Peptides against a protein of PDB entry 6J07. Designs and how they scored, part 102

Target 1, 107 residues: chain A of PDB entry 6J07
Amino acid sequence: GQRGWFCGSVSQDLRQFWVAEGGTISDPRAADFLFSCDASHPDTLRIYQSLDYIEDNATVFHAYYLSAVANAKIKNSVALGHFILPPACLQKEIRRKIGSFIWEQDQ

## One batch from the design tools (peptide; made by RFdiffusion4, then SolubleMPNN)

Design b2_p27_7_s3 (from b2_p27_7, 12 letters changed)
Fold by OpenDDE base, seed 3:
Structure b2_p27_7_s3 (fold): chain B 107 residues (1-107), chain A 27 residues (1-27)
Amino acid sequence: as target 1 above (107 residues)
Amino acid sequence: VEWTEEQQERFRKLAERIVAEALAEQA
């Protein structure tokens, strides 16, 4: 079981999937994985502003990762690294290089 | 939100990693 923190922007369905897969929900400091669907949400902003984040001891992932895992026939075929959710101030410049984030491709 | 220079440096490194991983997938 992995420990995860969820921003308020993450749906209850995704949280339930996390738990169903053996995960537990914890506070950000104790969590191994931080999930969010909104880089501008106050919960997520607090992570970005934290000392842990500045010291590269924390990474925020887009919760769509869980949806991708749920829909994948091979669970380990979904790369977590493709779901890193950067602060809003970086997203535009990143998109100029990669086109769009994976969680935006189904919009 | 206003970020410190240290935070911006963290962000730059993060962006580089994100781009690198994405481009590797596209290759």
Scores: peptide ipSAE 0.501, ipTM 0.884, DockQ to the pose 0.570
Fold by OpenDDE base, seed 2:
Structure b2_p27_7_s3 (fold): chain B 107 residues (1-107), chain A 27 residues (1-27)
Amino acid sequence: as target 1 above (107 residues)
Amino acid sequence: VEWTEEQQERFRKLAERIVAEALAEQA
């Protein structure tokens, strides 16, 4: 089973989808996947401030990934790597180089 | 939020990775 942590910014629908697909919900330290919809949310900020994150042992993904997976017409066509959610302080400079994040394109 | 030098270094690496992956996808 896959263990996931969810920021308070993530809707209950997406959390339920995760569980329905066989996932479990755990605290950030035990989670295999960290999901958030808001880099500025206090829950997510605590992740960015953690030692695990500093040591590159943690990655936060935008929870819209789950929505993309749910709506994908082709199985395994959604790349998790495209949904890395960086701290807010990085997002503007990243957008200058790549345009927009994938979750922003679909919204 | 104020970030330490270690955090800023982590962020720099993260940004580079994200950009690299995105550009690879766009290519």
Scores: peptide ipSAE 0.502, ipTM 0.884, DockQ to the pose 0.570
Fold by OpenDDE base, seed 5:
Parts: C-alpha cells; sequence; structure tokens
Structure b2_p27_7_s3 (fold): chain B 107 residues (1-107), chain A 27 residues (1-27)
C-alpha cells in the first residue's frame, strides 16, 4: 500500500483519486507521500519547518502529479521527481534555471 | 517566513536536486 498526506490546498477530487487507486490517507509523519498545491499554505509550511523535512526524510510533491498520472496513457511516463514542490523562497531561483514548473505549464 | 541555517542548507540541496533532474530531462 501507499500512504499519503494532503495539504488543505489539495482538492477533494485529487484525494479521491488517490484513494480510488488504492492509497490511504495518513498524518504527515506516517505518510510515504506528501502532497500540496500551495507552498505557502499553513499546512505545507508546517512540513517545511518539521524536523523530518530538515533531516531530508520528507519530500513535498505538487498534487498535480496525481492529475498527470490520471491523464497519462502510460503511468510510468510521469516522473514524480519533476513534481517536487519546494518552499516559496526557492521557486524564483529554480525557475531562472529550468524555466517553469510542470504544474505551472498547464495552467 | 524566516529559516534557520540548517533549513537553508536543506533548501540549497533541494534546489540543486530539482534543477539537476529538470535539466537532465530537457537535455
Amino acid sequence: as target 1 above (107 residues)
Amino acid sequence: VEWTEEQQERFRKLAERIVAEALAEQA
């Protein structure tokens, strides 16, 4: 199984998709995957401030990953690594190097 | 939000990883 935590910024549709695909929802400490749609949301900020995150034992992913998986003909064609959601303070710097995040390209 | 030095170091490494993965895909 796969355990996921969801920021309040994530829609119910994406949460339901996760569950429909066999996932379960848990607290951040027990979760295998952390999903958010807003790096500035208080829920996500608490993750960034957590000890687990500082020790590199946690990664936050943009929940748009789930939408991409749902729409992909081949599930393995969607790389989770491209959906890492960094703190807001890093995003401008990263964009200067890569152009834009995937979740921003389809908006 | 203000971050500690430890958090900033974590963020630096994170940014480098994100950039590396993205640029590798674009190449």
Scores: peptide ipSAE 0.501, ipTM 0.883, DockQ to the pose 0.536
Fold by OpenDDE base, seed 1:
Structure b2_p27_7_s3 (fold): chain B 107 residues (1-107), chain A 27 residues (1-27)
Amino acid sequence: as target 1 above (107 residues)
Amino acid sequence: VEWTEEQQERFRKLAERIVAEALAEQA
């Protein structure tokens, strides 16, 4: 299914796009996809602190993925796996190795 | 925020996966 949860940091426009593309919005426990634009937002922090996340049963994605999909000419050309949003404590270390996250890059 | 040892281990694995996927895309 396409059940999504959205952190309060995600704009209403991106939420509307999700629904327009056939997605539904649910609580984080029932959601198949968790979207956030801020790893430090309280909503997102609660996910990182959850048992489901510790047990690798949950993944948080940056909501910019939806914007990328909306702007993509070729359907399925945007890989969700490239938009995994890690906790803030990991981001500096990761950037040192990959340069920058996709949502931080100019298109 | 303070993280438990179990959470830190989860984060380490997550970071490695993210880096691996990103570098594979750049190759």
Scores: peptide ipSAE 0.499, ipTM 0.883, DockQ to the pose 0.570

Design b2_p27_7_s4 (from b2_p27_7, 13 letters changed)
Fold by OpenDDE base, seed 1:
Structure b2_p27_7_s4 (fold): chain B 107 residues (1-107), chain A 27 residues (1-27)
Amino acid sequence: as target 1 above (107 residues)
Amino acid sequence: VEWSEEQKERFKKLAEEIVSRALAEKA
């Protein structure tokens, strides 16, 4: 399925691209993909605090994935797994090990 | 925001997954 939920931090442009590519928008409980641009946004925090998330039944992805797909020269060259958005409390520790997240490298 | 011990354990595993994926891509 291509059901997606979007945090309020995600621009309308990215949401429109999702729909243009055949995706639909749903609530987080029914969504197959959860997108956010801000781990500290209240919408995203509610996901991290949910039972589904702590039971490893939910994953939040950075919405920049959609931008990367839109600009990709090769189809299917963008891996969703590289865009997992962790809670804010983990980001500094992760950056010390990997340098920067992909969505931060193009800025 | 305060997280429970259960949430912290979930976060630890998540961090390890993210790091592993990133390092695998660079290799």
Scores: peptide ipSAE 0.597, ipTM 0.911, DockQ to the pose 0.540
Fold by OpenDDE base, seed 3:
Structure b2_p27_7_s4 (fold): chain B 107 residues (1-107), chain A 27 residues (1-27)
Amino acid sequence: as target 1 above (107 residues)
Amino acid sequence: VEWSEEQKERFKKLAEEIVSRALAEKA
C-alpha cells in the first residue's frame, strides 16, 4: 500500500496529489513513506528523534518528490532515493560532496 | 538539538547513502 505521513511543512496540494494517486494518509508509525519539506520543522524533528529512525526503520523524504512525479512523463523515472531528506545538521556536509539537493535546484 | 552517539552513527550512514546515490547518478 501507499500509506504516507506528511509534515506540517508540506502543502495541501502535494497531499492531495498523493491521495489522488491512490495514497492514504496516516500517522508516522503506520506510514510507509514520510514526507517533509523542512528538516527543522518540529514534526520532522520528532521523526529524527524517534527510536524507529535511530534503528533505521524510518526514512524521511522531501515532498518535492511528489511534485517531480506529477511533472514527469514517465512516473517511474523519478527516483525516490534522490529525495531522502537528512537532518539539518548533515545537509551542509552533504552539499559539499554532491552540490545542492534536487529540491533546491529549482529554486 | 543534541544527538546521541547512536543517532550520530545513524546519521553518518544516512549521509553516506545519500552521497553514494547522488554520485552514482552523476557517473
Scores: peptide ipSAE 0.598, ipTM 0.910, DockQ to the pose 0.565
Fold by OpenDDE base, seed 5:
Structure b2_p27_7_s4 (fold): chain B 107 residues (1-107), chain A 27 residues (1-27)
Amino acid sequence: as target 1 above (107 residues)
Amino acid sequence: VEWSEEQKERFKKLAEEIVSRALAEKA
């Protein structure tokens, strides 16, 4: 099974989609996947400040990944790696190199 | 938010990873 944690910034619709696809919802320590829609949300900030994150044992993904999966025409065509949500302090620097993040392009 | 040097090092690696993945897809 897939265990996921969701920041309060993630809509209930996306949470429900996760469960409908066979996922379960757990606390951050037990979760295999961490989803957020806001790097500045207190819930997400707590993840970035955690020991697990510092030790590279945790990664935060933008929950828009789930929307992309839901709309994908080809299975496994959406790469989770393209939805890594970095801390706010890194985003401007990253955008200078890659342009906009995927979750920003469709909005 | 203020970050420690250890956290900043983690962030640098993270940024490099994100950039690498994105550029690889566009190349």
Scores: peptide ipSAE 0.597, ipTM 0.910, DockQ to the pose 0.537
Fold by OpenDDE base, seed 4:
Structure b2_p27_7_s4 (fold): chain B 107 residues (1-107), chain A 27 residues (1-27)
Amino acid sequence: as target 1 above (107 residues)
Amino acid sequence: VEWSEEQKERFKKLAEEIVSRALAEKA
């Protein structure tokens, strides 16, 4: 199983889905995947401020990825790389170039 | 939040990565 960490901003439903799919939940340091729904949440901010993050040893993904996976007709058709959640200070700049994040397109 | 120069550099690379992935998908 893959180890994941979840920001407090992530619903229990998505956490449960992760576990149901064979994942385990761990602290950020032990996790292979970090999920958040809010770049401004204190939990997520602590990740961005961490040495692991600065050294590119950590990536925060928007938890909506799990929802997309759950709703996907074809398994593995959802690309995790499209769900990288950047710090809030970068989001406006990025949106100017790409339009909107994938998790915002379904909103 | 105040970010260090090192953090800003990390963020710059991150932004480029995100943009690159998104544009590649749309192409």
Scores: peptide ipSAE 0.597, ipTM 0.910, DockQ to the pose 0.541

Design b2_p27_8_s1 (from b2_p27_8, 10 letters changed)
Fold by OpenDDE base, seed 3:
Structure b2_p27_8_s1 (fold): chain B 107 residues (1-107), chain A 27 residues (1-27)
Amino acid sequence: as target 1 above (107 residues)
Amino acid sequence: SELDEKLAERDKKLAEEIVERALKEKE
């Protein structure tokens, strides 16, 4: 299924795109995909504090993935794995190794 | 605590995954 949860940091436009593409919106426990635009948002922080996350049963993705999909010239050319959103406490360390995240490059 | 240790391990694995994936993409 394509059930998604959205942090309050995600725009309504991206949520609407998700639904237009056949997705549904659910609570984080029922969702297959968790989207956020801000690792420091209270909604997202709750995910990182959850047992599902700690036990590697939940992953947060940056909602910019949806924007990339919407603008992609080739269907299925956008890899979700490149949009994993880590907790804020890890981001600086990761950037030192890979540079800017994909969602930061087009901004 | 046990939860703190599990969280630290999760964070470590996540960071490694992200870095590995990103580096592979650039190659």
Scores: peptide ipSAE 0.663, ipTM 0.925, DockQ to the pose 0.622
Fold by OpenDDE base, seed 1:
Structure b2_p27_8_s1 (fold): chain B 107 residues (1-107), chain A 27 residues (1-27)
Amino acid sequence: as target 1 above (107 residues)
Amino acid sequence: SELDEKLAERDKKLAEEIVERALKEKE
């Protein structure tokens, strides 16, 4: 199974989907995937302040990825790489270059 | 501090990665 950590900002429905698909839930240090819906949430901020993040050993993904996977007609058609959630301080400059993030487009 | 500099570098790389992925999809 795959181990995931979830910020408190992530709904229980998405967590349940993760488990239903064979995933397990763990602490951030043990997790293979870190999910959040809010870069400014205290849980997520702790990740961005961690040595793991600074040393490029941790990446936070927006949990909307799981929703996209759940609704996708073709399995593996949703790219996790498009759901990287950057720190809040970077989001404005990124949006100037790419427009809205994927999770913002569908909501 | 050195830690702040490392963080800034990580942020820069992350932003570049996100932008690069997004722009490739739009090609």
Scores: peptide ipSAE 0.662, ipTM 0.925, DockQ to the pose 0.626
Fold by OpenDDE base, seed 5:
Structure b2_p27_8_s1 (fold): chain B 107 residues (1-107), chain A 27 residues (1-27)
Amino acid sequence: as target 1 above (107 residues)
Amino acid sequence: SELDEKLAERDKKLAEEIVERALKEKE
């Protein structure tokens, strides 16, 4: 089973998709996957301030990953690694090097 | 503080990881 935590910034539709695909929803500490749509949301900020994050035991992913999976023609073609959501304070410098994040390209 | 230093290291590592993955995708 896959346990996921969702920031309040994530739509109910994406949460429902996760559950429909066999996932369960848990608190951040028990979750295998942390999803957010807003690095500045209070829920997500708490993750970035947590010991789990500091100790490299937690990574936040942009929930758009789930949308990409839902729309993918080929299963397993969407790489989760491309959806790592960094703290807001890092995004500007990252964009200077890579351009827009994937979740920003389809907006 | 020690926690601040660890956080800075984590942030640096994360940024590098994201950049590396993105650049590899463009190859």
Scores: peptide ipSAE 0.663, ipTM 0.925, DockQ to the pose 0.620
Fold by OpenDDE base, seed 2:
Structure b2_p27_8_s1 (fold): chain B 107 residues (1-107), chain A 27 residues (1-27)
Amino acid sequence: as target 1 above (107 residues)
Amino acid sequence: SELDEKLAERDKKLAEEIVERALKEKE
């Protein structure tokens, strides 16, 4: 199984989907995947301040990835790499270069 | 501080990674 951590900003529906797909929920340090819907949420901010993040051992993904997977007609057609959630302080700069994040396009 | 510098470097690398992935997808 795969271990995931969820920010408080993530809905119960998405958490339930994760579990239904065989995942388990754990604390951030034990998790293989970190999910959030808000880079400015206190839970997520703690991740960005952690040594794991600074040392490139932790990456936060936008939980909308799970929604995209759930709605995909073709299994494994959704790329997790496109759902990396950066700290809020970086988002404006990134948007200037890419336009918008995928989770913003589908909202 | 050293920690602040490391964080700044991590942020820079992350931003570059995200941009690179996005631009490649648009090709």
Scores: peptide ipSAE 0.662, ipTM 0.925, DockQ to the pose 0.627

Design b2_p27_8_s2 (from b2_p27_8, 13 letters changed)
Fold by OpenDDE base, seed 1:
Structure b2_p27_8_s2 (fold): chain B 107 residues (1-107), chain A 27 residues (1-27)
Amino acid sequence: as target 1 above (107 residues)
Amino acid sequence: SAREEALRRRHEELAERIVRRALEEQR
């Protein structure tokens, strides 16, 4: 199965969707996927400060990915790679180049 | 420090990755 960690900023509905789709919920060290809705949340900040993250062994994704999947008409039409959630300190420079993040466009 | 430099490198690589993927999708 697929193991996911969820920041406290992620709604219970999205967590339930993850489980309904066959996922399990675990601590960040054991998780295959890390989900957050807030790069500034203390839970997420701890991830960004972790050795696993620094060494590129962990990536944080915006939980809106799950919402997009839930609402998609075609399975596998939503690409997880477009939902990488960078630390707050990087978001401004990234937006200057791409305009806005995908989770900001569909709200 | 070594940790700070490692984090800086991680951030630079991450930003480039995100930008590259986004711009490719916008084509």
Scores: peptide ipSAE 0.706, ipTM 0.937, DockQ to the pose 0.565
Fold by OpenDDE base, seed 5:
Structure b2_p27_8_s2 (fold): chain B 107 residues (1-107), chain A 27 residues (1-27)
Amino acid sequence: as target 1 above (107 residues)
Amino acid sequence: SAREEALRRRHEELAERIVRRALEEQR
């Protein structure tokens, strides 16, 4: 099974998709995957301050990954690794090097 | 503090990871 935590910034539609695909929703400590749509949301900020995150035992992913999966023509064609959501304080620096994040390219 | 330094290191490593992965896919 897939255990996921969702920031309050994530829509109910994406949460429902996760469950429909066989996932369950849990607290951050029990979750295998942490999803957020806003690095500045208080829920996400708490993750970034946690020991699990600091010790690289937790990674936050942008929930747009789920949307990409839902819209993909080929199953497993969407790579989760491309949807790592870094803290807001790092985003400008990263964006200068890569151009834009994937979740910023479709809107 | 040690915690703050650890967080800084985490950020640097994370940024590098994201950039490296993105640039590899753009090749």
Scores: peptide ipSAE 0.707, ipTM 0.938, DockQ to the pose 0.564
Fold by OpenDDE base, seed 2:
Structure b2_p27_8_s2 (fold): chain B 107 residues (1-107), chain A 27 residues (1-27)
Amino acid sequence: as target 1 above (107 residues)
Amino acid sequence: SAREEALRRRHEELAERIVRRALEEQR
């Protein structure tokens, strides 16, 4: 199964979509996927400070990925790898190089 | 500290990973 953790910044609709697609909700330590909509949210910050994250055993993804999947007409057309949510302290530097994150393009 | 250094390395690697994937997609 697919176990997911969700930051408090993620809407209930996206959480429900995850479950509807066969996923389960778990705590961060048990989760296979970590979703957030706000790198500065206290829940997400705790992930960024964890040993699992520091050791590259945990990656936070922007929950907009789930919205993109839900709205996609072609299955598997949305790549999770493009939705990695970096800490706030890195975002300006990264944005200078790539322009904008995918989740910012539809705002 | 060791933790701070590890976090710095993690951040550098993560930034590089994100940038690389984004640039590949833009090709």
Scores: peptide ipSAE 0.706, ipTM 0.937, DockQ to the pose 0.563
Fold by OpenDDE base, seed 4:
Structure b2_p27_8_s2 (fold): chain B 107 residues (1-107), chain A 27 residues (1-27)
Amino acid sequence: as target 1 above (107 residues)
Amino acid sequence: SAREEALRRRHEELAERIVRRALEEQR
């Protein structure tokens, strides 16, 4: 199965979609996928400060990925790798190079 | 500190990863 953790910033609708697609919800340590909509949310900040994250054993993804999957004609056409949510301190630098994040383009 | 340096490296690598993937998608 697919185990996911959700920041408090993620809507219940997206959580329900995850479960409807066969996923389960777990704590961050047990989760295979970490979802957030706010890099500055306390829940997400705790992830960014964790040893697992620092050692590249954990990655935070923007939960908009789930919305993109839900709206896609082909589910596998949405690449999770384009939804990596970096800490707030990195976002400005990254935007200077890529323009905007994918979750910011459709809003 | 060692932890601060590790976090800095993590940030640099993460930024590079994100930028690389984004630029590849734009091409």
Scores: peptide ipSAE 0.707, ipTM 0.937, DockQ to the pose 0.566

Design b2_p27_8_s3 (from b2_p27_8, 10 letters changed)
Fold by OpenDDE base, seed 2:
Structure b2_p27_8_s3 (fold): chain B 107 residues (1-107), chain A 27 residues (1-27)
Amino acid sequence: as target 1 above (107 residues)
Amino acid sequence: SELEEKLKERNEKLAREIVERALKEKL
């Protein structure tokens, strides 16, 4: 099974979808996938300050990925890699190079 | 500090990876 952690910024609906698809919910240290909808949320900030993150053993994904998967007409058409959520301090410079993030485009 | 420097490096790496992935997708 896939273990996921969810920031408080993530809706209960998305959490339930994760579980419905066979996932389990765990603490950040045990999780294989970390989901958040807000890089500035205290829960997410703790991840970015963690040793796991610093040592490149943790990556935060925007939870909108789950919404995209749920609404996808084609199975496996949604790439998780496009939903990496960077710290707030990096987002402006990234947007200058790539434009808006996918989760911002679809909103 | 060393920890702060490591964090900076991690962030720079992450930003680069995100940009590269996005640009690659556009090609």
Scores: peptide ipSAE 0.720, ipTM 0.935, DockQ to the pose 0.622
Fold by OpenDDE base, seed 5:
Structure b2_p27_8_s3 (fold): chain B 107 residues (1-107), chain A 27 residues (1-27)
Amino acid sequence: as target 1 above (107 residues)
Amino acid sequence: SELEEKLKERNEKLAREIVERALKEKL
């Protein structure tokens, strides 16, 4: 099984998709995957300030990953690594180097 | 504090990893 935590910024549709695909929902400490749609949301900010994050035991992913998976023509063609959601304070710097994040390209 | 410094280091590492992954994909 796969355990996921969801920031309050993530829609119920994406949460339901996660469960429909066999995932379960847990607290951040027990979760294998942390999903958020807003790096500035209080829920996500708490993750970035946690010891688990600081010690490189937690990574936040943008929940748009789930949408991409749902819409993918080929199963397992979506790379989770491209959906790492960094803290807001890092995003401008990163964008200067790589351009817009994947979750921003269709906005 | 030391904890704050560790957070900064974690963030810098994360940024580098994201950039490196993205650049690798373009090659």
Scores: peptide ipSAE 0.721, ipTM 0.935, DockQ to the pose 0.648; fails the geometry check
Fold by OpenDDE base, seed 4:
Parts: C-alpha cells; structure tokens; sequence
Structure b2_p27_8_s3 (fold): chain B 107 residues (1-107), chain A 27 residues (1-27)
C-alpha cells in the first residue's frame, strides 16, 4: 500500500480516487506522497516550512497528477516527476524557464 | 540563520530539478 497526505485544497473526488486505486490517507509525517492544489494553502505552507522538506525528505506534488492518471489509457504513462509543486515564491522563476506547469496547461 | 540557508538551498535545488526535468522532456 501507499500512503498519501492531502492538502485541504484537494477535492474530495481526487482523494476518493486515490483510495479507490488502493491508496490510504495519512498525516504528512507518515505519508509517502504529499498532494496539494495550492502552494499558498496553509496546509501546504506548513510542509514547506517543515524539517522534512528542508532536509529533502518531503516533496509536494500537484494533485492534478491523480486526474491525469485517471484519464490516461496507460496509467504508468503519467510521470509523477512532472507534477512537483514548488513553493509559490519559486513558481514565477520556474515559469520563465519552462512556461506553464502541466496542471496549468489543461485548465 | 542556518535554517534559512538550508531552506534556500532546498528551494534552489527544487527549482533546478523541475527546470531540468521539463527541459529534458521537451528536447
């Protein structure tokens, strides 16, 4: 099994999809995967301020990954690495180099 | 502070990883 934490910004539908796919929901300290839809949400901000994050033991992913997986013919064709959600303070800089994030392109 | 410096380094590393991954995919 795989444990996931969800920011309050993530819809219940995506959480349910995670569980339906065999995942479980846990607190951020026990989670293997951290999902958020808003880098500025208080829940997510706490992650970015945590020692786990600072010590490179935690990475936040945009929950849109789950939506992409749900819509993919081949689930493993969606790369989780493309959905890393950086702190808000880094997003403008990153966009200047790569353009819009994947979760922004389909919206 | 030391903690702030570590956070800065973590953020810089994260930014590089995201950019490199994205650019590599486009090439």
Amino acid sequence: as target 1 above (107 residues)
Amino acid sequence: SELEEKLKERNEKLAREIVERALKEKL
Scores: peptide ipSAE 0.720, ipTM 0.935, DockQ to the pose 0.622
Fold by OpenDDE base, seed 1:
Structure b2_p27_8_s3 (fold): chain B 107 residues (1-107), chain A 27 residues (1-27)
Amino acid sequence: as target 1 above (107 residues)
Amino acid sequence: SELEEKLKERNEKLAREIVERALKEKL
């Protein structure tokens, strides 16, 4: 499915792009994809504290993925897996190993 | 608590997956 939930930190433009591409917007529990631009936003924090997340049934993705898709020359060339947004408490450690997240890089 | 432990394990797993995927992409 193409049901998506969006944190309040995600711009309306990205939400509109999602819908324009055939996606629908739903609550987190019904959504297939969870998008956020801020791991520290209250909306996103609630996801990280949910049983769905703890039980590995929910993953948050950075909404910049949608921007990357919109600007991609080749369809399906953008991998969603590169846009997994981890809780804030993990980001420093992860950056030490990978340098920076893809949404923090100039493209 | 048990819930906190499960969350910790989930986070550790997530971190590993993110790192591994990122490093693989560079190769």
Scores: peptide ipSAE 0.720, ipTM 0.935, DockQ to the pose 0.625

Design b2_p27_8_s4 (from b2_p27_8, 14 letters changed)
Fold by OpenDDE base, seed 5:
Structure b2_p27_8_s4 (fold): chain B 107 residues (1-107), chain A 27 residues (1-27)
Amino acid sequence: as target 1 above (107 residues)
Amino acid sequence: SAYEKKLEERNRKLAERIVERERLEKL
């Protein structure tokens, strides 16, 4: 199974979907995937400040990825790489170059 | 501090990675 950590900003529904798909929930240090819906949430901020993140051993993904997977006709058609959630301080400059993030387009 | 500089460097690299990914997929 795949181990995931979830920021407090992630809904219970998305967490339940993760588990229903065979995932388990763990602490950030043991997790293979880190999910958040808010780069400014204290939980997520702690990730960005961690040595794992600084050493490029941790990447935070927007939990909307799970929603996209749930709604996709083909499960593997959704690319996780599109859902990398950068720190809030980077988001404006990134948007200037790529446009709105995927999780912002459907709202 | 060294920590702050490492964090800034990590963030810069992350931003570049995200932007580069989008560029590659649009080609």
Scores: peptide ipSAE 0.703, ipTM 0.931, DockQ to the pose 0.637
Fold by OpenDDE base, seed 3:
Structure b2_p27_8_s4 (fold): chain B 107 residues (1-107), chain A 27 residues (1-27)
Amino acid sequence: as target 1 above (107 residues)
Amino acid sequence: SAYEKKLEERNRKLAERIVERERLEKL
């Protein structure tokens, strides 16, 4: 499915792009994809605190993925897996191993 | 608490998943 939830930290432009590409916007419980631009935003924090997240039924992605898709020359060349947005408490240790996140490099 | 332990485990798994994905991309 193409149901997406958006944190308040995500711009209207990215939301509009999602819809233009055939997506719909829903609440986080019904959404297939969860997008955020800020792991510390209250909306996103509520996701990380939810049972769905703890039970590995919810994963938050950085909304910059949509921007990358919009700018890609080849469709499906952008891997969603590179845009998993972890809780803020994990980001430092992850950066030590992989370097800066993609959304931190180009924005 | 049980909740805290579950959250910690989830976070550990998530971090490992992210790191492992990046390693695979470089191969």
Scores: peptide ipSAE 0.703, ipTM 0.931, DockQ to the pose 0.606
Fold by OpenDDE base, seed 1:
Structure b2_p27_8_s4 (fold): chain B 107 residues (1-107), chain A 27 residues (1-27)
Amino acid sequence: as target 1 above (107 residues)
Amino acid sequence: SAYEKKLEERNRKLAERIVERERLEKL
């Protein structure tokens, strides 16, 4: 199965969806996927400060990806790559180049 | 510090990766 870690900022509904789709929930060190809804949440900040992140062995994704998958009509129509959640200190400069993030557009 | 330099480098690379990904998909 797929192992996922969830920041405290992620709703129980999204966590339940993950499990319903065959995923398991684990600590961030063992997880294959790290999900968060808030780059400034203490849980997520700890990830950005970790050795795994610094060494490019960890990437945080916005949990809205799961919502998009749940609501998608076509399988595999949602690309995980569009949901990379960067640290807050990078978001402004990234928005200047690509516009708003996907999770911001559907709000 | 070495830690700060590594973090800055990681963040720079991440930003570039995100931007490049979006550019490629719009082509």
Scores: peptide ipSAE 0.703, ipTM 0.931, DockQ to the pose 0.608; fails the geometry check
Fold by OpenDDE base, seed 4:
Structure b2_p27_8_s4 (fold): chain B 107 residues (1-107), chain A 27 residues (1-27)
Amino acid sequence: as target 1 above (107 residues)
Amino acid sequence: SAYEKKLEERNRKLAERIVERERLEKL
């Protein structure tokens, strides 16, 4: 099974898609995948400040990944690794090097 | 503080990971 945690910034539609695809929803400590749409949301900030995060046991992904999966012609063609959501304080310097994030390109 | 230093290090590593992943994909 796949256990996911969702920041309050993530729409109910994306949460429902996760469940429809066989996922379950859990608290962040038990979750295998952490999803957020806003690095500055209080829920997400708590993750970035947690011991699990600083010890590299937790990574936040942008929930747009789920939308991309839903719209993909081939399942598993969307790489989760391209949807890592970094803290807001890092995003500007990352954009200088790679350009816009994937979730910003289709919006 | 030690906590702040660890957080900064984690963030640095994360940024490098993201950038490196994108660079490798473009090769």
Scores: peptide ipSAE 0.704, ipTM 0.931, DockQ to the pose 0.581

